# Peptides against a protein of PDB entry 8HF1, part 26

Target 1, 320 residues: chain A of PDB entry 8HF1
Amino acid sequence: NVMLYATKPTEVMVSFPHQEQVLTVTRLISAEIEKFYVSLDLMNIGVQPIRRSKSLQCLRDPSKKSFVKQLFNDFLYQMKEYGIYAASIAIISLIVEFDIKRRQAETLSVKLMHRTALTLCEKIRHLLVQKLQDMTYDDDDDNVNTEEVIMNFSTPKVQRFLMSLKVSFADKDPKDICCLVFVERRYTCKCIYGLLLNYIQSTPELRNVLTPQFMVGRNNISPDFESVLERKWQKSAIQQFRDGNANLMICSSVLEEGIDVQACNHVFILDPVKTFNMYVQSKGRARTTEAKFVLFTADKEREKTIQQIYQYRKAHNDIA

## One batch from the design tools (peptide; aimed at target 1 S164)

Design b2_p15_1_s4 (made by RFdiffusion4, then SolubleMPNN; from b2_p15_1 with E2K E4L L7I)
Fold by OpenDDE base, seed 1:
Structure b2_p15_1_s4 (fold): chain B 320 residues (1-320), chain A 15 residues (1-15)
Amino acid sequence: as target 1 above (320 residues)
Amino acid sequence: SKELEEIFEPIPEPP
């Protein structure tokens, strides 16, 4: 009888108010992306070589219009779900990606497509930075990285997340912290990582306490599309977390693949738990005696979230 | 701490 002492983490919920107010800048950015999609649909990029990747994920060819649209749709999602500050970081990731794809373009038409996307990203970046500067009265980009600016230009979900980190970890020994943050999308890992770096740097109580890393799950895209740099970076980030050189890891929900992460004392689920497997796997990382499993929910979705957790608890107890 | 209790709500037990 190996009693699997399933150390049951303390399950807690953080509620946040629903943000009803759509800022004028976010509407403008959305409209510019929609106009770009119309233009993109009219672009003749020629016949792309059908790389016979056997995987049904034929949609992730980085040379295709669909991939360009996916990146902007992911950006729009991040802007909506995490706020303008997170969007200002997220847009840089698009700039980097489109510049790489522009340089790697095999045809002039594909090169032009990525150049047009890049030009739109620079316009979006400028609009976002200008909006962040409305609070600082200074033209210096460094002044937008304050705790106040980060908090004011983040969604209520991100505000409550940052507060939860501050309350949980202020002035603690960094060695006593092993924190996971789960997000739904791979690109969210990068923007939340950048946001946390700036927030921690601007928050004295956290500056020497939290050392964040991020991990984008292995895309089920062929390991051939993971740049050697991305694979090296992932290995380094995991190793730093194992060695205790990083104590907070941001992960996409696609952690199904084989990340042997140590037992954590805190697991934050920043995005909605969509599947039973995600619930069990993420909760199963909170393995210390005092482990906390923290769910984030909008106030309007609180009851629905509670009912979903009851269903998952029941299903988990029926299997255990 | 009171501050932790203000941010972190226990998920109630099912009725």
Scores: peptide ipSAE 0.400, ipTM 0.841, DockQ to the pose 0.842
OpenDDE base, seeds 2, 3, 4, 5: peptide ipSAE 0.399, 0.396, 0.397, 0.396; ipTM 0.838, 0.837, 0.838, 0.839

Design b2_p15_2 (made by RFdiffusion4)
Pose (drawn by RFdiffusion4):
Structure b2_p15_2 (pose): chain A 320 residues (1-320), chain P 15 residues (1-15)
Amino acid sequence: as target 1 above (320 residues)
Amino acid sequence: VPPIPILSPEELPKL
């Protein structure tokens, strides 16, 4: 009876070769951000509330410097984990966030700090577009070139995930498919969402089948890439997925708990599984029959992750 | 506990 309304989806793996080498432009951007941090640390903005540790044992920077560093560090993480083009999208989210803070800002000193951060972010955007541009020698067709650069300017993890996404839904009806993708970090959702938008508008077979939509938790990141203060579109993303308008969801541990959704055909956990409860809930989200469940881990982490999953399965058996 | 199948992307539609 439970299997009538419940389903044990087939759980499969997608291993990918994990490499440690990085590109030179990554070193250059790292040096640029380090120079910016060193300069900003001494910004000496108007006196701010003292921020100490959780236990007050060690000091902390003012909340605003902490916020700027956090955003830059998130951008660097997105670049380290998902390739150059992932950073190319994520830098636009940083630009939008710094422009919003400039609007919300309430002092000349803080405003100046945010404006200069915006300037550096734009310089980084131009740097990213520059290395993305210095590969058009391969060919002139920007669509297939977008597909090719995405395959080439991305980590093996990103290449393998997008490969599995293409092969799983090559020419199926958009109506027939209902899938979710889970990622860990907040701005990673928006970054990878924009990457999927580009890829959907980069391939002929997937162009009219997949509809990517992303949503995150609190401290709601901006939904656009336009910097126009107000937008005309009003319909929500969750309501879209419930209504079938959107079929590809990009969330981060938000939809895993509570949020009712129709039974989904596929679930892709882009970032490695970490918690037993979250594993159980994410698997349960693939509530439809013949549901397919996908995981991505590094080759080096294969034994560890498989052993961890066995621990989970045995724990499920033990509890039962 | 059954083994965990490790599949290539090409093998996913075959399920």

Design b2_p15_2_s1 (made by RFdiffusion4, then SolubleMPNN; from b2_p15_2 with V1L P3E)
Fold by OpenDDE base, seed 5:
Structure b2_p15_2_s1 (fold): chain B 320 residues (1-320), chain A 15 residues (1-15)
Amino acid sequence: as target 1 above (320 residues)
Amino acid sequence: LPEIPILSPEELPKL
């Protein structure tokens, strides 16, 4: 019962400037995805027989087009919210997913659909990597993973988050760190994980300090679609964080599902707190003495965010 | 980084 413990972490806000990164590359990528959606809508995938799998979750879209659009919409969101560096990592997850779906395709039309999506993802990857390389004199893929490239091609939110990690944890003892990073979307967990791996490796003050992991909630989609590998990864990641072999865990609303993690001394909320439950559950993990709860907000949304936190704090105190 | 404490008006130090 997380609600009953009056955890009073130090609640702080980090603001970031609202900069619309109007990069030509992001406009080109968005336009290519929109062209693909038009082509996807015209694709005759045929009526796939609704295999009534015994799991009551009817995969409601027999065409599987909605799933393809969802992945690209999640990618577009990540590119907008986290920047083109994060997008270069996010696109790899789409490539992997569409390759799996292409291999699992029961029909030639579905196989072709996933192949077309995969071809678009490779084009997007090349456009992103090329743009990251524009700051590097050397065409080596390793040169795009520098602290400078990561920072310059990240949104102001991500820049402030990375700087907040560096300031909070530079040259600290790894054992003294138990950090949670909350994000709204499942796919963001893996994207920010990949970004953090590269940032930590490029940042000497963090390289031997932070060991990140990520945790994604059980898909409401049947355990049949979670690869045995994904379930093993999730179980391993949670265990590594419990054992102290990982000291930073990136998670989404998953902690609402009753996954017990230890008391943390740092909780970062990278995305806007949209619900009272998210506020209480995330704040309720900052249970150590002198625990810190950090929110990130755009400057324009600062006052609205403060008022929302006051409302949540009041509502929490009225229940406790 | 300027971290702004999220203090309620009641928690603000009385200036």
Scores: peptide ipSAE 0.343, ipTM 0.799, DockQ to the pose 0.140
OpenDDE base, seeds 1, 2, 3, 4: peptide ipSAE 0.041, 0.343, 0.040, 0.039; ipTM 0.744, 0.798, 0.678, 0.675

Design b2_p15_2_s2 (made by RFdiffusion4, then SolubleMPNN; from b2_p15_2 with V1L K14L)
Fold by OpenDDE base, seed 2:
Structure b2_p15_2_s2 (fold): chain B 320 residues (1-320), chain A 15 residues (1-15)
Amino acid sequence: as target 1 above (320 residues)
Amino acid sequence: LPPIPILSPEELPLL
């Protein structure tokens, strides 16, 4: 029971300016997705055959349209919360998903719907990559994966997170590092993982120090081949982190599902702490004597955030 | 309970 361990990590909050990155490109992308939703609502995809999986109750397969809208809404959230560099990685995951769904389409109408979504994703990818290239002075350096490009096209929250990692881990022994990074959304784990891979490779002080991995929550809904691969990937990722082959793990709030990870010396909470359980479970992983528990707050929300954390901290001490 | 330090960008080296 993680609640019974009186973990006394050093709690730290990092502030960041509330910048609405009002880039013309982000407004254009949002407007293109909204236009696509209007067109998607007008598409006749017909009645879908109910996949009778023999073993799981007929959970009505969410309408293939609602799934498409969910992926674009999660993309829009990631673009807003993490910036256009993170969005350039997030859009690749949508491209892969829509290409799989296009190939698996049982009807021409469903195939066309996923093809239209894929065409929009390729347009969005081009707009994002073009904007990342606007900072490369040399037309010949197609490498948008520099520390400078990553920092300049990330939100202030992500900038402070990356700076916090650099200060915390520069030139340290990889064996002395056990770091958890908590994010709210499942798709954010993969997006921040891709961003961290590129950032670590572009940062000499971190390149041989940090080995990131990500863990996504169990999707209990579908026993399909994708869910089997995801479950295998999750088991492999956890095992790599347990064996010390990875020393930084990005998690959605999967700790609520009773996944046992080792005691960590660093815990970063990249997204707002929404529940007392999330606070206790995440803080309860920072178990070493000098463990750090790092939170991020916008300056505009600083007072509300600090009051909420003090309430959780008091409630945790009253039960410990 | 001790206060939680709130680090500015310039104070990040104190992490």
Scores: peptide ipSAE 0.515, ipTM 0.948, DockQ to the pose 0.609; fails the geometry check
OpenDDE base, seeds 1, 3, 4, 5: peptide ipSAE 0.494, 0.494, 0.499, 0.476; ipTM 0.944, 0.944, 0.945, 0.941; seeds 1, 3, 4, 5 fail the geometry check

Design b2_p15_2_s3 (made by RFdiffusion4, then SolubleMPNN; from b2_p15_2 with V1I I4L P5K)
Fold by OpenDDE base, seed 2:
Structure b2_p15_2_s3 (fold): chain B 320 residues (1-320), chain A 15 residues (1-15)
Amino acid sequence: as target 1 above (320 residues)
Amino acid sequence: IPPLKILSPEELPKL
């Protein structure tokens, strides 16, 4: 029973210029990852033990080359979609994950593979941080987390998102704010969370107003492979948001997985709405009388996005 | 159906 509560939030669309950030650093990073994929394909890792879950589904062994490539592909996506600043945060998550896997490696070959991936991530981190420092007069890492650096090294989409947050929440009472931010990918939740922490800390009008949390979706890989730590962290983050200790929640399309989040007064859809279900579920969280449902679209895709939203509105009204 | 309010770049705070 999708209770189609006929919530009539104010629907807002924010347009942004389609700028492909063609930076030399992004091309260098992409080329280093491509070279790494060639080297990775030549590595002999041997026969990995088939970890069978209780479900007969061949689980992606997290030690396989395909998983390493997936993490770097998700990083490349984040760098393209959110910018260099977001990529500098995203790479830290890869460093942590590859270091854990390097330590947990059952074989020397798997350990070496994760070590090589880690060394590449450290090189990428250095290239990103060096590029962020080009705007700072001081070589201190603390100076790269300014509002100016965050805005300049973010994509137009992220810039418009941050500006929309500032306009929506500047100098408001934290108790009056219940905000959801939807992103397409699980890994984007952590990246946007880290970006928002730094942006809020650097923005006086938001510093004591917004307290962000993130919710990582369940791995589509069986609840048995979710670390007990990830499940504990998800429960804690949801509880903090319910208790009002956090007033902004970044989530992937996890609402499709039956996570009950409270009624919100703001819902931001940072990534394109690809499905009618995502539209209905995300909009259905904006339940207060003054609730806002904010969409972001590239200027090039604006007309197509408007037509899609009108189709979804019609389909929603025909079911209600 | 209320029209989508489209915020122009000009309705956003100037960077």
Scores: peptide ipSAE 0.183, ipTM 0.786, DockQ to the pose 0.390
OpenDDE base, seeds 1, 3, 4, 5: peptide ipSAE 0.122, 0.045, 0.065, 0.075; ipTM 0.776, 0.730, 0.706, 0.713

Design b2_p15_2_s4 (made by RFdiffusion4, then SolubleMPNN; from b2_p15_2, 4 letters changed)
Fold by OpenDDE base, seed 1:
Structure b2_p15_2_s4 (fold): chain B 320 residues (1-320), chain A 15 residues (1-15)
Amino acid sequence: as target 1 above (320 residues)
Amino acid sequence: LPPLKILEPEELPKL
């Protein structure tokens, strides 16, 4: 019962400037996705067999088109919220997903749909990588994974998050670190994980200090859609974090009551706290004597965020 | 409850 722990972590809110990166590349990518949606709506993929799974809750898009649009909308969200560097990592997840779906396609029309989506993702990846390479003199894809490139092509939120990690952990023993990072969306876990791997590898002070892992909450969407690989990864990641072989865990906010993760000394909330339950559950992981609970807010949303946190604190004290 | 500590952008290392 995570709600009953009167944990008193030090609550910190990091402010960041609200800057929309108005890059020409982001506008071009958005326009290519919009053009693809028009093409996708015109595609005749036929009637997909409604596999009557006995659970009425399979929101299976019978057209499979809404799922394709959802992945691109999630990508556009990540590009906006985390920046073009994070988007270059996020697009790889779409490439993998569409290639799997292309191979698993039961019809030629569905295979073609996923192939067209894949070709668009490859074009988007090229546009993103080319833009990251504009800072590098070398055409080597590995040269885009520098601290400087990551910082310059990340949103102010991500910049402040990375700086907060550097300041919090540069001179710490890896064994004394137990860090959670909460994000809203499952795909953001993989994206921020890839970004953190590259950032830690490029940052000497964090190299061999932070060992990141990620876990996505179980989708209440059928355990049949979780690849055996994703389930193995989640089990391995949680075990590594319990054993101290990983000291930073990226989590989606859909941590069901029951991921028993050890008491953490740092909890970062990278995305807005939308619910009281998310606040209590995430804060309830910051259980050590010197635990920090760190929030990120845009300057324009600062007062609203402060008021919301005080409301949640009050409501939590009235229950405790 | 202790006040929420606010860190302004200026309290972090400069980029």
Scores: peptide ipSAE 0.365, ipTM 0.880, DockQ to the pose 0.382
OpenDDE base, seeds 2, 3, 4, 5: peptide ipSAE 0.092, 0.122, 0.195, 0.110; ipTM 0.722, 0.772, 0.790, 0.727

Design b2_p15_3 (made by RFdiffusion4)
Pose (drawn by RFdiffusion4):
Structure b2_p15_3 (pose): chain A 320 residues (1-320), chain P 15 residues (1-15)
Amino acid sequence: as target 1 above (320 residues)
Amino acid sequence: VEPIKVIEDLSELAE
C-alpha cells in the first residue's frame, strides 16, 4: 500500500574525473582579489559596532566588511568549483547585489566602499569575458561555440553533470519530464541556473524541452540579471513548478523539506551528499514510479562516499 | 544491501 503512493526510486551514480590543476587566470584573479582585500581591510569606514566571536574570544571585522568578503569569497568558490563561465554568471549576481547595497546604503563612506567593490567586480567580469573570448579561434558559430566552451571551460564535474542532463532528456516532451537539481551553496543556484540557461539556448535538442527555474531560502537573492529596480513578471517559481510552467528546478536544501511538489521524474544532487536525513528526503522527493536518482562525486571520493551510503542504507535497515 | 550501481554509460539514463 505504501508503494502505491510511495516509491523506491532507482539510485544510480555518475562518477567524474577530479583534477587538481588550475588555470593561470585563476591565479591572476586571486592576486587581484588579494590586493583588494588588503586595501579594503584598512578602509576605515565610520566607526562601526564591535563584532566579536560567538564566544567573544577573538575579534571580528565589522559586519559590512564581513559581508563584502563573504560575497567575494563565494564568487571565488563558484569559480574554483564550477569553472570560469560559472564565475562569468556569478559576477553578474555580485554586480546586482552591490548595486542594491549602494541603493540601501546610508553613508558616503559605505557607499564609496560599495561603489569601488562594484568597479572591481566589473573589472573581474571583463577579465572573465576576455578569457572566454580568447577561444573563438576554434570556430565562429556562437551557439555550438557556447556548447564547446561550456564543455571546455568547466571542471569535469560540471561537464559530467551537464552531459548527464543532455543524455537523460535529449528529445523528450517537456511535459513528460519533471526533475530537480540540488546544490549546496546559495549563489551557486543562480550561477548554475544562468549556465543552464545559456546551454539550453546553446543546443538544438534540449532547446524546447527543459525549463530551468531556481529558488533559494531566506536572504532572497535577486531574481534578475538586469539591475532595473522593479520587474514586470510577478509569478513565483514554486507556483510555476507546481503549475508545470517550469520543469527544471535549481534549489539548495530548500525544497527538500516540507515544500509540497508533484512527483518528480529525476533528482540530481549536484553537490555531494552529506546528511542522512537530507539523503532520505531528497530520495523521497523522487516520489514518482520509475523515478531516477543521480549523484555526483569525485573519483577520489568514490570509496568514501560509497561506504557512507552503505552506512546510510544499513542505518535505514537498522531503524526499520 | 544491494550494490550501488555506477553508470559510466549515460545512455542508460535515457531509458

Design b2_p15_3_s1 (made by RFdiffusion4, then SolubleMPNN; from b2_p15_3, 6 letters changed)
Fold by OpenDDE base, seed 1:
Structure b2_p15_3_s1 (fold): chain B 320 residues (1-320), chain A 15 residues (1-15)
Amino acid sequence: as target 1 above (320 residues)
Amino acid sequence: LEPIEIIEDLSVLSK
């Protein structure tokens, strides 16, 4: 019996305008990635030994090419969903990953593949940073981490999310805040964390109020593939959040494995709620009497989103 | 089922 604690948080839906940001830089980056995929498909990296690890059919691309493509596809998704500023942070995660993979490469061909991917990431990083700098009138202040730059280069969803945080938490006592932010994808946690660090630092009303952390859901991939560093970092982040040293936690939806997070007074769902389980689990973290459960919807998807939430509420009430 | 409030004004979040 999952005690569905009948917490009735205040459910709020924040709307945002649907903007297809068709920036020239995003088109250029997409075209460079597509060109890279053509080159990647032509690369002969040999047959990688299929380590018969018995664990689930994660289609370990025996060529490791699909993993490279997955990272770039995840980057493209983040750039589209969160904007250019978020993309400038997301690309650093790819650079780090490809550098690790390059160093760990068992063959010269695989090393060269990851080197080529890394070179593309550095080019993309340069294009993104240059675009962020185009708004700084003063050539001397290379500081692309201002509230203005963050807001202008974020999608309407991210803008409304940041504004929602500012309104919710401006000049509040840090000890009275326990906030969860749910995102769909693992890599989005790191990206939004980096964005929030910069936003909080640039926003005086939040600088000493919000201390963010992130939690990457355990890949259902065997704990053997999680770096010892990642596991230590996750444990530290959870502990900081439990101890109140962090008061905002960014989580991927894969919190299915009962990470015992304390009762929160705020739960933000930044990405669309795709499953009933995600709805119930995330809402079930908003446990205080004044708890807020905040959803985001594009104006064009408002009706569809409302109907989906009503279906989840109905299904929840039929079980409760 | 209580209607979901759609907020355009974020000031509701400050309350």
Scores: peptide ipSAE 0.357, ipTM 0.916, DockQ to the pose 0.884
OpenDDE base, seeds 2, 3, 4, 5: peptide ipSAE 0.348, 0.339, 0.341, 0.343; ipTM 0.913, 0.910, 0.912, 0.912

Design b2_p15_3_s2 (made by RFdiffusion4, then SolubleMPNN; from b2_p15_3, 5 letters changed)
Fold by OpenDDE base, seed 1:
Structure b2_p15_3_s2 (fold): chain B 320 residues (1-320), chain A 15 residues (1-15)
Amino acid sequence: as target 1 above (320 residues)
Amino acid sequence: LEPIEIIEDLSKLAK
């Protein structure tokens, strides 16, 4: 029971400036997705047989259109919250998913729907990569993965997070590092993982210091949709982290079962702590007084965030 | 309740 550990980590809050992305490319991408939604709503793909999953009455959209919209909405969220560099990584996940769905399509109409979505993703990818290349003289895709490009095309939150990692871990012994990074959404784990791989590779002080992994909490909703590959990958990732072969783990807050991971000396909460359970579970991984529990807040939300954390601390002390 | 330290200077994370 993670709640029973009287953990007294050093809690700190990193502030970042609130910046709305005023990029023309983000507006163009949003407009293209909106245009696609209009087209998607007009598509006649037929009624798919409602596979009554016995347990959860999540009426899966019989048209699968809602799933397509969900993926694009999730992408738009990532682009907004993490920046266009993160979006360039996130769009690859959509491309892979829509290609799988296109190949698995039982009807020509559904196949066409996923093909149209895939074509849009490729257009979005091109727009993002082109924008990242605006800072590079060379057209080589590898040139967009520099520390400078990553930083300049990341949101202030992500910039402060990356800088916090650099300051915390530069030239340290990798064996002394046990870091958790908590994010809100499942898809963000993969996105931030890809971003961190590129950032670490581009940052000499972090090369061979940080070895990231990611873990997506089991969606208890559909164990059947977790590919055998995803489950194997998650088991491998957590084992590498336990064995010290990986020293940074990115986790989604959908940790209903709790990550059975060792105590960590650093816990970063990249996204807002929305629930008391998330606060207690994440903080419960930083067990020593030397362990750091790092929160991120926009300057405009600082007071609200502080008050929320004080409420969680109070509630935790009343149970302890 | 101890106040949460707000870090503006990230160098404090190195300590």
Scores: peptide ipSAE 0.428, ipTM 0.935, DockQ to the pose 0.814
OpenDDE base, seeds 2, 3, 4, 5: peptide ipSAE 0.404, 0.408, 0.392, 0.395; ipTM 0.931, 0.931, 0.928, 0.928

Design b2_p15_3_s3 (made by RFdiffusion4, then SolubleMPNN; from b2_p15_3, 5 letters changed)
Fold by OpenDDE base, seed 1:
Structure b2_p15_3_s3 (fold): chain B 320 residues (1-320), chain A 15 residues (1-15)
Amino acid sequence: as target 1 above (320 residues)
Amino acid sequence: LEPIEIIEDLSLLSE
């Protein structure tokens, strides 16, 4: 029971400036997705069989259209919250998913729908990569993965997070590092993982110091949609982290089962702590006084965030 | 409740 550990980690809050992305490319991408939604609503894909998932009444809109819209909405969220560099990584996940769905399509209409979505993703990818290349003289895709490009095309939150990692772990022994990074959404784990791989590879002080992995919490809702490959990968990732072969783990807050991971010396909360359970579970991984529990807040939300954390601390002390 | 330290200078994360 993670709640019973009187953990007294050093809790710190990193502030970042609130910056709205005023990039023309983000507006163009949003407008292209909106146009696609209009076209998608006009598509006749036939009646989708309501797969009555027996257990939970979450009527996931069984429509193939709703799933397509969800993925693009998730992408738009990532682009907004993490920046266009993160979006360039995130769009690849959509491309892979829509290509799989296109190949698995039982009807020509559904196949065409996923093909149209895929074509839009390729257009979005091109727009993002082109924008990243505006800072590079060379057209080589590898040149967009520099520390400078990653930093300049990341949101202030992500910039401060990356700087926090650099300061915390530069030239340290990788064996002394056990770091958790908590994010809100499942798809963000893969996006931030890809971003971190590129950032670590581009940052000499972190090369061979940080070895990232990611873990998506089991969506108990659909064990059937977790590919055998994803489950194997998650088991491998957590084992590597337990064995010390990986020393940074990105986790989604959908930790209903709790990550059965060892105590960590660093816990970063990249996204806002929305629930008391998430606060207690994440903080419960930083067990020593030397362990750091790092929160991120926009300057405009500083007071609100502080008050929320004090409420969680109070509630935790009333149960302890 | 101990106040949460707000870090503006990230160098404090190395301490």
Scores: peptide ipSAE 0.341, ipTM 0.916, DockQ to the pose 0.812
OpenDDE base, seeds 2, 3, 4, 5: peptide ipSAE 0.321, 0.314, 0.329, 0.316; ipTM 0.912, 0.911, 0.914, 0.911

Design b2_p15_3_s4 (made by RFdiffusion4, then SolubleMPNN; from b2_p15_3, 5 letters changed)
Fold by OpenDDE base, seed 1:
Structure b2_p15_3_s4 (fold): chain B 320 residues (1-320), chain A 15 residues (1-15)
Amino acid sequence: as target 1 above (320 residues)
Amino acid sequence: LEPIEIIEDLSKLSE
């Protein structure tokens, strides 16, 4: 029961400037996705047999179209919230998912739908990569995975997060580091993981210091959708983090109470804390007074965020 | 309730 520990971690808030990325490429990508939605709505894919998954709550769109739209909406969210660099990683996850679904398609119509989605993802990937390459003066080194490219094509939130990691962990002993990074969405875990791998590899002060992993919370969606591969990977990632072979874990906010992650010295909340439970659960991982609990807020939302955290602190103190 | 420190200078994260 994480609630029982009166943990007094050092709570700090990192501010970042509110910057709307007005990039032509993001507008073009959004327009291409909107055009695809119109085309998708016109596609006759037939009624998919409603597999009675016992849990009533999985409104599986019998057409599977809503799931396709959800993935693209999640991508658009990641592009907006984390930037173009993060989007270039996020799109790969969509490509993989649509290719799997294309191969698993029981009908030609569904196969065609996923093929069309995949073709759009490849187009988006090319647009993103091309934009990342526009900063590389040297035509020969197609390496868009530099610290400079990552920083310049990340949102201010992600920039401040990466800088916070660099300042917190530069040249430290890997064994002394136990870090959690909380994000809201499942797909963000993979995206930020890929971004961190590239950032750490491009940052000499972190290359041998931080070893990231990610954990996707079990969606209460039927265990049948978690590929055996994903479950094995999650178990391996948790074990590596427990064994100290990984010292940074990216988690979605849907940490079921049952993920017994050790006490961590650093807890970063990359996305807004939307619920009291998320606040208590995430803060409850920072068990010592020396542990840092780091929140991120846009300057425009600073006051609102502070008030929300004070409400959560009050509510926590009234229960403790 | 202790005020939340707002960090503008990230060097404070190393302290």
Scores: peptide ipSAE 0.390, ipTM 0.929, DockQ to the pose 0.838
OpenDDE base, seeds 2, 3, 4, 5: peptide ipSAE 0.374, 0.375, 0.366, 0.366; ipTM 0.925, 0.927, 0.923, 0.923

